# Peptides against a protein of PDB entry 7UQJ, part 20

Target 1, 160 residues: chain A of PDB entry 7UQJ
Amino acid sequence: PELYQNFNITPPRGVLFHGPPGTGKTLMARALAASCSSDERKITFFMRKGADILSKWVGEAERQLRLLFEEAKKHQPSIIFFDEIDGLAPVRSSKQEQIHASIVSTLLALMDGMDNRGQVIVIGATNRPDAVDPALRRPGRFDREFYFPLPDVKARFKIL

## One batch from the design tools (peptide; made by RFdiffusion4, then SolubleMPNN)

Design b1_p9_4_s1 (from b1_p9_4, 6 letters changed)
Fold by OpenDDE base, seed 2:
Structure b1_p9_4_s1 (fold): chain B 160 residues (1-160), chain C 160 residues (1-160), chain D 160 residues (1-160), chain A 9 residues (1-9)
Amino acid sequence: as target 1 above (160 residues)
Amino acid sequence: as target 1 above (160 residues)
Amino acid sequence: as target 1 above (160 residues)
Amino acid sequence: MVKTELLYH
């Protein structure tokens, strides 16, 4: 009896949207949220910029991430969209190593702590997937990657 | 009284996703399946690689296709996603002409035999739409094509 | 208490899909409609070509637009997709200024008159966003733009 | 060629 992999599309715990700036990563995330929001089931969409978490919440960023995930869990089904996630979890933090390491570790723990039954989808968007900590790109985290390609410069010239 | 074409979005019997490798064809198919799966109605997602059907099921490939479509029909609403469908239904099969011809004919018959009332969507993904048998690209089969374009090589250089 | 912007994804009143011909604008609109159509809630998809409204309904185009929006409202949730919307609402109408101005003004009024609680999404597709009247691109109308880029000519050569 | 680059410009 061939085990048809019923991919119960367990909403990917994490999806990485990567591609050049202006390739519609945020827009796709919003379109997914809109497509999943029926009258009966409004998907709650949470958007945060990675750099804004670091800049606005210096010293409180871990707490704000925890609160974000708790609120997303409370309002299931939900999408957490991290725009510019490379700003939140850079591979190479030279001067702010300790703060970045703590935030990344917190994000990892929050993603790992999501029960597969949870209706929380995390989408990280970046222009530089190679600048995102490899730990976030492991199975059970941002284990699915969506590439958003640029138009050819020549195609841009045909639109003009 | 102008007949508003209520496009009852009859789920396209077949959609061809075509574009270079790494353009998100599988990912889009999964996103569509995820977006259509509410709590009340889980879309069953079936994924097969075209080449795997030929390689694993030499002599049983037709039967496996039939079983796949029967299982998809049993678990409606469902999506059958054929990754690398050019491997399943190549235009030019030199050495395996008879096996390929039989599999293609079976796939054609299965797609033609789907009642429009069926909630089975077939998505074929390929990097080479021109390598897919033209018979599969006719109305009532893969009659809708989605191209997944590459980023400009220059845009790839801006991501690096 | 941090105001989590519950982006209630108010379905964007208007989304402009722009990009070269053959970039899948219509197909994305249909995919969105399909993804939002569950058994319980069929999204009604209305498709019109902008040029067809002008050519077929010379003198009745405003009335046909009104009827289209009324029918979309009656069959909520619904999507109105204008293919080639640059044909419906061109920026520069030399000889047909009065007719084009009236149709554009009617479309503007219909988009402005949609209550945010309405489950009517308007999608305009064009190959030339700069040929679409800027008034349509203002907040509350086609205030969200989706660019559909061409593949790089080199990427097209890798598909061939 | 569905480059769904949802380019929010």
Scores: peptide ipSAE 0.000, ipTM 0.195, DockQ to the pose 0.114; fails the geometry check
Fold by OpenDDE base, seed 1:
Structure b1_p9_4_s1 (fold): chain B 160 residues (1-160), chain C 160 residues (1-160), chain D 160 residues (1-160), chain A 9 residues (1-9)
Amino acid sequence: as target 1 above (160 residues)
Amino acid sequence: as target 1 above (160 residues)
Amino acid sequence: as target 1 above (160 residues)
Amino acid sequence: MVKTELLYH
């Protein structure tokens, strides 16, 4: 929360956490939810896995996404965390590509339909940013990206 | 490694990190490796996924496990981190159960064969501790378990 | 950053991360820095260790702190991360207490002197929050605290 | 082998 205020940055509708496995993406999302919850202001944290969206809700994935966003809106302030969002990537079958395209299009529409004044933040986590549909990475969607490097201390924060 | 030495605790041969997805199990394993690395004592961190052991090394999984443990022994002090160790769980086919049983038996033998004086620590991470073979959880193997709770969102961030 | 704007929380000048060793404090600080860097807005991450401030800069620690804050101000938006900030705690010698008192007083003055409009965030990490000077924990300084629990070991080690 | 040399610098 406070880091964004200090930087006078308009809050994104969506944030993409990307980096190698076990770099703390999911933990950071949860820590952010926890860090914003006071006794007076509890933040609701919704978690979904990208692969679960495709596999568990065969034929209802779109409806479940809509319900998720509606529920997040009802329980504002809230975070929707998509873990393994690259798990929405098309499986090699034409039928799965069609299902993927439909789910991604629904997610795009839901993100585009979020009121900027709403207290719903979407965080996507991926180990494979290149496997995330580029349409999700456009302004008004996952418009901010955070790289979780391996704790390789040699990364000269080329702090430009 | 060094944390255990500093606390006069006999290093476990294996530690099971378990808890819900995104509770920081993988991150903690890496942070432990990092925290034990001094300028004088670099710890080598080896990572494998349980599912990758089954799928990528079809017919050679046992040999790859042996090589991993040998390499960890050569590069002491070291951590072997098995992410998603429940991914060694048998798939529903009898043939996959046989492959699983062989891989698990090899892992058991490798863990049992580790010299207690060795500077190799094995960390297994799972979201499903009940899906981990109970034989892996016996003394001399993954004999210590650490639960990674969901960061209880109730943690009163006394945001003064 | 943005989570704070959405929640209408005044950004802290300083955040104290505290908890047992290896609970991910340092990693969280780095991930926060990464999590604020966009392609358009790179956040500068400065790291110092509390013990290094005392030991490496004998007689110049105050000057080095001033330079650090000046550099962070020049490279806004920025994060100053003090790892092991309890390492500024006086060692049992009267001379070290005097050096500590001077360094802590300088840090207090630097934190108090930060313009609330500035884009410099200070994160202190400690394993010993009680060893951190209470003056650092007052409003306008490290006024927010985040506990990094050990994964609660109380979860039933069903050590079979 | 991702030899992650966690070099604490």
Scores: peptide ipSAE 0.000, ipTM 0.265, DockQ to the pose 0.085; fails the geometry check
Fold by OpenDDE base, seed 4:
Structure b1_p9_4_s1 (fold): chain B 160 residues (1-160), chain C 160 residues (1-160), chain D 160 residues (1-160), chain A 9 residues (1-9)
Amino acid sequence: as target 1 above (160 residues)
Amino acid sequence: as target 1 above (160 residues)
Amino acid sequence: as target 1 above (160 residues)
Amino acid sequence: MVKTELLYH
């Protein structure tokens, strides 16, 4: 907060981690959460899978997203980590367009509605940044993107 | 700390932010610091320019790096942000090889010497990730790298 | 194509792959070409090295670029992959300014002249994204950039 | 964080 105020910087609302499976996206998100956590101050880490939000919460996904953001705000400083965010916010592919569109619009609205003073960081991870709705990748949303290259198989196993 | 222990994950000691000038590397580092800072817990943000360390502290650059890391450790949780880190640790170009090599070796040693329990994150920013000594880009150092694409002109002006 | 028309999105004409040598830029470009290729639809993959265009085609480099883009257009959907594109379009360094400037201007014009309906993707790979003329990194050209971090040495050898 | 902008057509 203060540092953002001091620098007149709009805090990044969202960071997109992308790269092949097993490149340590989830690991890095957890690592950031852990590094920012101390004995005195714990960062609350909320993890959701995009596909789980879509599949498990059919008809309630929008509500669950709202609740998640409310909970994250309540427990700030917080990280909301969306694993496989492309599963939640797929680029408009034909068949389930309306449901996907509604969930994406909700996430967009939630990200847009985050107060700059809020200490909630949203991290989206995807293997398919192309499959992430471009609207999420605009300034004030996932406006920072991070590529995770394949570690070699050995490095992958160290991260897994 | 605890989360890293729980997951047997070596916390990323260093993150390399790279991308063209004006892509918001410095902004993101500040943003991360600010987002991790609350009224109860402030992240201490240390900023240095690689070129400044090299030019202003000739003969003392190694000492200044040591002092910086000591201060960061003392004020943990901390972020050490090296802007233009390629200026500090250039790839071995001929003429000033020894001085550059010594400073780089010091930074390597400092990064290697960071206790996993330490709450010090090192962020290096560069426009020239190739100009950064590959030794800094190894696991346990700047082993995570973040590209900052050119925001469109409009997004750039919001970040500048 | 259709998706770009549907969204009134200017298809990204160019993608910049950048990262240290042996990070799999060329491999990724080939992998993308292969993944986009089906039994029914083959993506034509054109590969050129920037340095080769500059060195082998001195006095004809502009013509060779034109021919390359014409051929890619003829064989669309196509990927034009420029390996070491910094060798083709170096940042204006003093001595060979005119030749470099002409080749870069030709590439700029070719990228700018690509019809939005064209199914030609240009991928530039470089180890030195800073050495790539900033004009190529503007919207409608290489307006998307991908960083390829160093895989560990073992991963590098598997990708090479 | 490595920001990779993927140009998806």
Scores: peptide ipSAE 0.000, ipTM 0.182, DockQ to the pose 0.064; fails the geometry check

Design b1_p9_4_s1 (from b1_p9_4, 6 letters changed)
Fold by OpenDDE base, seed 5:
Structure b1_p9_4_s1 (fold): chain B 160 residues (1-160), chain C 160 residues (1-160), chain D 160 residues (1-160), chain A 9 residues (1-9)
Amino acid sequence: as target 1 above (160 residues)
Amino acid sequence: as target 1 above (160 residues)
Amino acid sequence: as target 1 above (160 residues)
Amino acid sequence: MVKTELLYH
């Protein structure tokens, strides 16, 4: 938020961080949150894991997502970070697919319902961008994508 | 490996990276792997996720762990990185507990069987160090632990 | 520092992070600082910008560098991060070249004067490694170099 | 020195 405010950048509603595991997606999200907060302006950072949305919030996942977005709005400027957002992707069972489809539908609606003037940024991290529902990657949702390459091993060679 | 070789440090058999989610554990592991490789000596980095060991390797997890350690030894100097090693921890089902206990037992045996002269380092990352089997945290296994704090805001103040 | 201590690794005197702008050099330095601190042992992180050393510390840059290294030693384990260290490089004016040469000479002397047993790590970040004085890249100084590749430029385009 | 209080809820 403040990073975007300071640059007069309309904060994207959603940013997708994608790349191989351990490329620093979660770290970057935390670092962005940290860089955007000052002594005068604290950024509230909300973290949820895609797998936890499905497993811990069984039957309440939709409600908990709504509460998360409401709480983020109350504590704006805020960042919602969804780690392993591809973990919302159905494990290949029809029942899990329906639950997934409902949760994804709720997330879509919540992202669409965010006013662009709100100082709430949603960051999704995934190791598998193609496993993220294409509907989440449309304009007004995760419409900006950052690839986190593997730090090329060759690049660190000169460090030793 | 090379970092330890270049410093004449006996590579610890296992290093546990623990701390809150998104504190850079996986990034640091990749960073260490890349920092340890030179144009002349490439470090082979093997990555496995604790949840994948239980889910993708159903019935073969023990064999795949053995193959992983054998391959790491063939490609030494090497790093084996277990992301979310606490994901080896049983989801509280008796069948999963037995499978977990067997996999953990295999990992313990593989770590104990590593020759200290071998250029193979095992890094485990967890958000929940207390969920890691205490047997994995004993000397000769994950006997070194690194805490990844949340980038405490207070640490940033002394940077400016 | 603690990462190096816990690994019994002699901390390199200096590490150069190089790569295109916005590749996470500053982020990684902060993440390393954070990852090296525990609840029991806080790493003190000192940040200076190369351009600020020349501009803000006109006539005192050398003294301020000495004070910085002394303070880092007092607060060990510590990290000194020089962001845009190539900003010490003279903009091609004879007067700035002399001031730069003096500042670089002071930095060289300070890095050479660090006892290897001291828990002080110096990280330099640059977008232009070839603009960094070769004397800074010699053994006992920034003798280790990490390349930060551009996250594939194609990913950056979809962010705008 | 930007003090970033990350409130994790």
Scores: peptide ipSAE 0.000, ipTM 0.326, DockQ to the pose 0.087; fails the geometry check

Design b1_p9_4_s2 (from b1_p9_4, 6 letters changed)
Fold by OpenDDE base, seed 1:
Structure b1_p9_4_s2 (fold): chain B 160 residues (1-160), chain C 160 residues (1-160), chain D 160 residues (1-160), chain A 9 residues (1-9)
Amino acid sequence: as target 1 above (160 residues)
Amino acid sequence: as target 1 above (160 residues)
Amino acid sequence: as target 1 above (160 residues)
Amino acid sequence: MVETEVLYH
């Protein structure tokens, strides 16, 4: 939480963590949740996998997303973490494209419906940012992207 | 940055990352710096080792700390990362205890002197949170602690 | 290397990091490399993906593995990190099974050929330890396994 | 500076 205030950055509704596998995206999301959790102020961390949204919730995915956002709102401050959010990308079937479009549309609506005053942060993690629907990456949604480089030591010297 | 605003958490002046070696504390600090750095807004990441503060800057450590904080303030938004901050702990010598006391006192004063509106975050990382001077862990300093658990403490005690 | 020396642990030739996606296996390997790297002693970190060994080096995979191990030996102390080492698992084709067997056999020979005095550590990361050839998990190879648990969402609700 | 040379080949 506190990192955003100091930098006078309007907290995005959504943050996209992208980068090669094992760059620590999921671990970062987890560490952010834990770092923001104090004895006095606990952050509720909700985790879902993008592939599970498509496959486990066939026919109920939209409802489960709505319930997830409601639970996150109820248990503020909270983080909703979508691991492998690129797993929302349709498998090459017309039926899956329709299901994808519906689920993505629901997610868009839920993110758009978040009050900027809400203590709910959405983090998406992907190894394939190009596979994430561009609509999710618009302002008010996943409007911040964080590239998790492979620890290219050269890039590390540029950050230092 | 934004994590703190959304959660209505006053950004701490300092965050202590503590946990066993190799839990990713340093990597997390760097990833936080990178994650807060966008194309539009770069975060300057200053890194110092606790042991280097004591050994490389013998007689100038206080001045170098002051310069570090001034540079961090000049290049806001910034992160000052003290890796191995427990390395400020005196080696068992009366001379090192005095040097430690002076350096720690300077660090305390610098952290206390940070405006809450300043876009400077101080992160300390340690494997030995018990070796960190309790004065550094008080409100307005490293008043947030983040434990980096070993992924499965049992397995790591076999690495350790 | 230095982690093992400091703890008076004989460095394994190979360490298998296994656990669910996003448990920080790759991050840990990198953090270990970084934590073992001092100003006086730099660790060279070599990374390869298991899937890339099979797909990018079709017909040259064995040679590229040999070159990798020679470069790692030349740049000691070093870590060879195989991310997604389960990606060496054959896709269901007889041709891929033969390619897999050859590549795995080469990797076995290279690991067996590592002198215990060498400052080369091999880390394999997988989400599917059951998909790793058992021959790779024998003494003198990946003879240490570290389970990276999911941060038990329940334990996280206690931190939360 | 912990110079971890990460050689990405």
Scores: peptide ipSAE 0.000, ipTM 0.204, DockQ to the pose 0.079; fails the geometry check
Fold by OpenDDE base, seed 4:
Structure b1_p9_4_s2 (fold): chain B 160 residues (1-160), chain C 160 residues (1-160), chain D 160 residues (1-160), chain A 9 residues (1-9)
Amino acid sequence: as target 1 above (160 residues)
Amino acid sequence: as target 1 above (160 residues)
Amino acid sequence: as target 1 above (160 residues)
Amino acid sequence: MVETEVLYH
């Protein structure tokens, strides 16, 4: 926190993991959670799937996002991991315009509203970074991106 | 393990990440933690900020360091990440001589006292490697250094 | 760079990640790549699997290694990650003596031939550090090792 | 042990 204040750097609120499916984005996020978790510093890891937020919470997705961020804030330090975030925040050109636009807007507001003193990291994973609303990829949101190249398919199965 | 025994090399207990602010040192440490943490291997990640150890634990900083190292040792494999380690272990010539010297001495002793078989890695991050006590940079302590140069501004926008 | 010159320490060209399968070695390498990649410092991450270099490039494995190192050098700063490096550089006692010996020899030469000014880090991951040719584990090559123990089973289930 | 409480909701 203080470092970022000292340098006028907006602390990264979000990290975008992108790359082909099965490149270990989800595993990385879990590993981040695990490793940021020390005995003295339990990091609470919240995992949600983007598409599940839309599908399970029809008409309540915005509320569920708010609750998630509130809960993550209560359980600081915390990581919110959105798997398949492209499913949550599709590019504005997608036909289900109003619902997706509202959810994206809510997520943007939640990420913008995170206090810089908050120890909440948001990790978004996507197979399609081009399918993620560019507004999420701005400073103070998913302002960091990690590319996960395809492991060779044969290599992939040895990590499982 | 075997290599270090074979060559009588003290396995590195500490790694110093140094470079300008915003070069990803803290992110690297987190990612190291993350990536050392697999589904099968939880690495316990302890994060402390150097200045916070001094400021939050006035008169107990040495004790808190000891507790941190003990806890990290209990929860092996573990990473202790000191962000802004220059704030914890300023060069001995700094005006707040006695308190800083004691804390530095404690950290030195803790790093020296880590069993070579211990799976505790200490990572220090600093923007000012010159502000870190040279005693910390000796073999068996922060005997490895990684420079994090400023990313080219053009490259910065591609990770955003 | 400068520190290693000052202490006559060969800068580590290689880091060996070793530990049981699923301990996050591959994930660590990716996270290292990701975290060494800041907005301003794109680290180019080259991933190869040791066994794939042998199997895909029968008779060209040495050439492919050379090309990989050349490309990594062109795209500095870079990380070359060898997953399952024991598959690339088996201990010299392994029955497929000539091909493996040649590839190991090439990798040794490439690691030795890296200019100390080069910002190319080689990361090898293995489940079997004992299966890696000891020559790779010498100073100036994989002169650093990170053990990746299995997460405590109890901890494992909380990340699943 | 820092229990990463993975809260699956």
Scores: peptide ipSAE 0.000, ipTM 0.194, DockQ to the pose 0.066; fails the geometry check
Fold by OpenDDE base, seed 3:
Structure b1_p9_4_s2 (fold): chain B 160 residues (1-160), chain C 160 residues (1-160), chain D 160 residues (1-160), chain A 9 residues (1-9)
Amino acid sequence: as target 1 above (160 residues)
Amino acid sequence: as target 1 above (160 residues)
Amino acid sequence: as target 1 above (160 residues)
Amino acid sequence: MVETEVLYH
């Protein structure tokens, strides 16, 4: 709320930053966190890499996600930034990835369980939005998507 | 200066970030502040919302602007970021907005009074550059403008 | 020069953005490009991923680097951003990586061949500065390094 | 001063 109230944005529960690698998704999330933090209101920025959650937290990924969300809630206003979220929440395609399915389910539940009044923003960044489970892209979750394109060679970032 | 000296930019006294809401103006201002801050040189980032200066500081807006600039000068290198600067510095169109005219005049004077060697950058952000008093957009003030286009949902920020 | 002259920075021929993944290196490079581009002076931002140059341009990486630098020179003021530059310019440790050694040598020559007055800035981003060939980190190349710390828990990016 | 506390756990 207030993070976005400071910007008068109805806080998405989640924002998906998607686009090719190096498009500035992570930095934008940080800059959002920075921009929303004032002297009076420090925003807490939690960063996790999707693949690192899987690799570092073998068998504890769900617990670590829960802890992350609780800590973000405790430190409101806060941003949870998942870099490479496709590594955390792959499309539920293969029967073989039961671990990923459970983690995705946990993340879904955590995002759905966020109070709309909470000052917690979840930002997911991916190079492959189509590799993110569509369930995460539904309303009340990562319901806002920002495409971070490759700066195409010709497209002068006409940042005029 | 040094903020810009680190980048060897002849410091604009002001940079206007303009573009539709949600284009990352505030975010970019903070990212700039962050990027310019090193372990050795912490940049101080002052953020004010234009409308908040008017609403919170009824009758003291000019004084608060002066204090802000003095504090920014004291904490060099620093960035003063005015979000929604059109709320602070509206176009001098209506006879009824004497208060706004005085505030704008104060801001003009403060920007003109900045030492070109000062390590203070002023960034104004607006969704409506045409609603910003043209006097603020003149050389020695917000003399650089950066258009933040709506990332159209599909529009790859064609950063080259 | 002018990219930096617009910002009055003695243009490093190269800037190394290093720090953990997601620290905003790529976005900062973009933000710099943005902040350096005005309505009058559009900065051209060339982005390449180190590993992509190797993988997409099998046997042509040196040529593509030369073309990139020529194009950047043609479109001055410009930024060349190498994301994951450690993938392009690995430390010359193994006798087995003749291809990488040639690419690094080409990049060295291109950076050394840049006119100090050129409006071309090269930004390399890496999560592993120690994996970047030290020859690239010497004066006249990536001679400025910006550490993008993980916003460690306690390190309030004191964007003041 | 806007302190952005970035908590890396």
Scores: peptide ipSAE 0.000, ipTM 0.203, DockQ to the pose 0.055; fails the geometry check

Design b1_p9_4_s2 (from b1_p9_4, 6 letters changed)
Fold by OpenDDE base, seed 5:
Structure b1_p9_4_s2 (fold): chain B 160 residues (1-160), chain C 160 residues (1-160), chain D 160 residues (1-160), chain A 9 residues (1-9)
Amino acid sequence: as target 1 above (160 residues)
Amino acid sequence: as target 1 above (160 residues)
Amino acid sequence: as target 1 above (160 residues)
Amino acid sequence: MVETEVLYH
């Protein structure tokens, strides 16, 4: 909320950071978490990876997502960062598709269930925004998208 | 030292990473620590926050800084990363100003006492370089400053 | 070279940044480019993506890689960063496998052709180190690997 | 002390 209150923008339930690899999406999410934290107001930063949700949480992914959102809500203001959120997309195998569909459905429900009055921001990062389930990109979910452009190669980062 | 010796640059006692929130300063510091570590030669990365130095170490902050620098010296090559180093700056309360002035004075002395032959690099990160005590930015301290620009949103980073 | 000369380490022709998504690999590469740049000595940072090399450079990928390495050599000291370098790995289609094999072969040759006296560092980033062609991971190529661990989830980054 | 031992393999 506060990050967005400053912009007079209705706090999105989620923000999709998309752009080419190496554009600093993960960094931006971490840096947002860091920059929004003050001595007076500490943001709790939760990080998960799309691939880890699928591979490490076999059979418990939905439960772990619920716990994540509950913990984020408990530690408001908070950021939930899903790195490589396109890793939640169905991989071309039918059995994995059903598992992924269930996980995505759970994430959808969790994002829909976030009270807009809560100070939980969900950030998804992807290199492949078109591989993110369109349902995740609807209003009230990842309804804001921030493109992380590649640093123009001609920009000699003259780090002065 | 070694990171800078490669550039035929007199090793700064400290490097200030500054730039807007979210520009990757903290990640840069972690990344430097990581990249300078190999299987054969590991860099020890020490991280502290300006705010934590003030709030968690009440009455021991100076001692904890000394211990940090001693430990960093013991584990050479090492990086000491002070995240939000502007958090060491006096907050507008006189009592906190005196405490902060003592902590800053201790950090100055520790940076001044670093043997240039030692393989300890100090990195400070801030979103507010003007809030960093000018004494920390003098030669032999954070005498190098690296600006982390906001990725220009308009730069369509055409990755060619 | 210079980054590694400081560590008394034979400058690898390439460094593989690997680790789970969101561990800061891309940011590390940018951060290295940043930290190694001074007012007096600027590192030129070149960034490419494995997927872009395959998809955007159809029929010119090998030429574009050659141009990239020539430009990096021209602008020494320089870093070539290949984000998602595992995206150069053969996709399980025979036609794509041949194209990918040619691109990988070109990258191998370019890395082998780097004079160790040159100030060009090649960084590859991947979430899937096992998907990177083993030939790229041999001595004189990406012969150094840096694991970017998931920040231990138990580290409640209470960004205080 | 979070020794982030960045284990580079």
Scores: peptide ipSAE 0.000, ipTM 0.202, DockQ to the pose 0.085; fails the geometry check

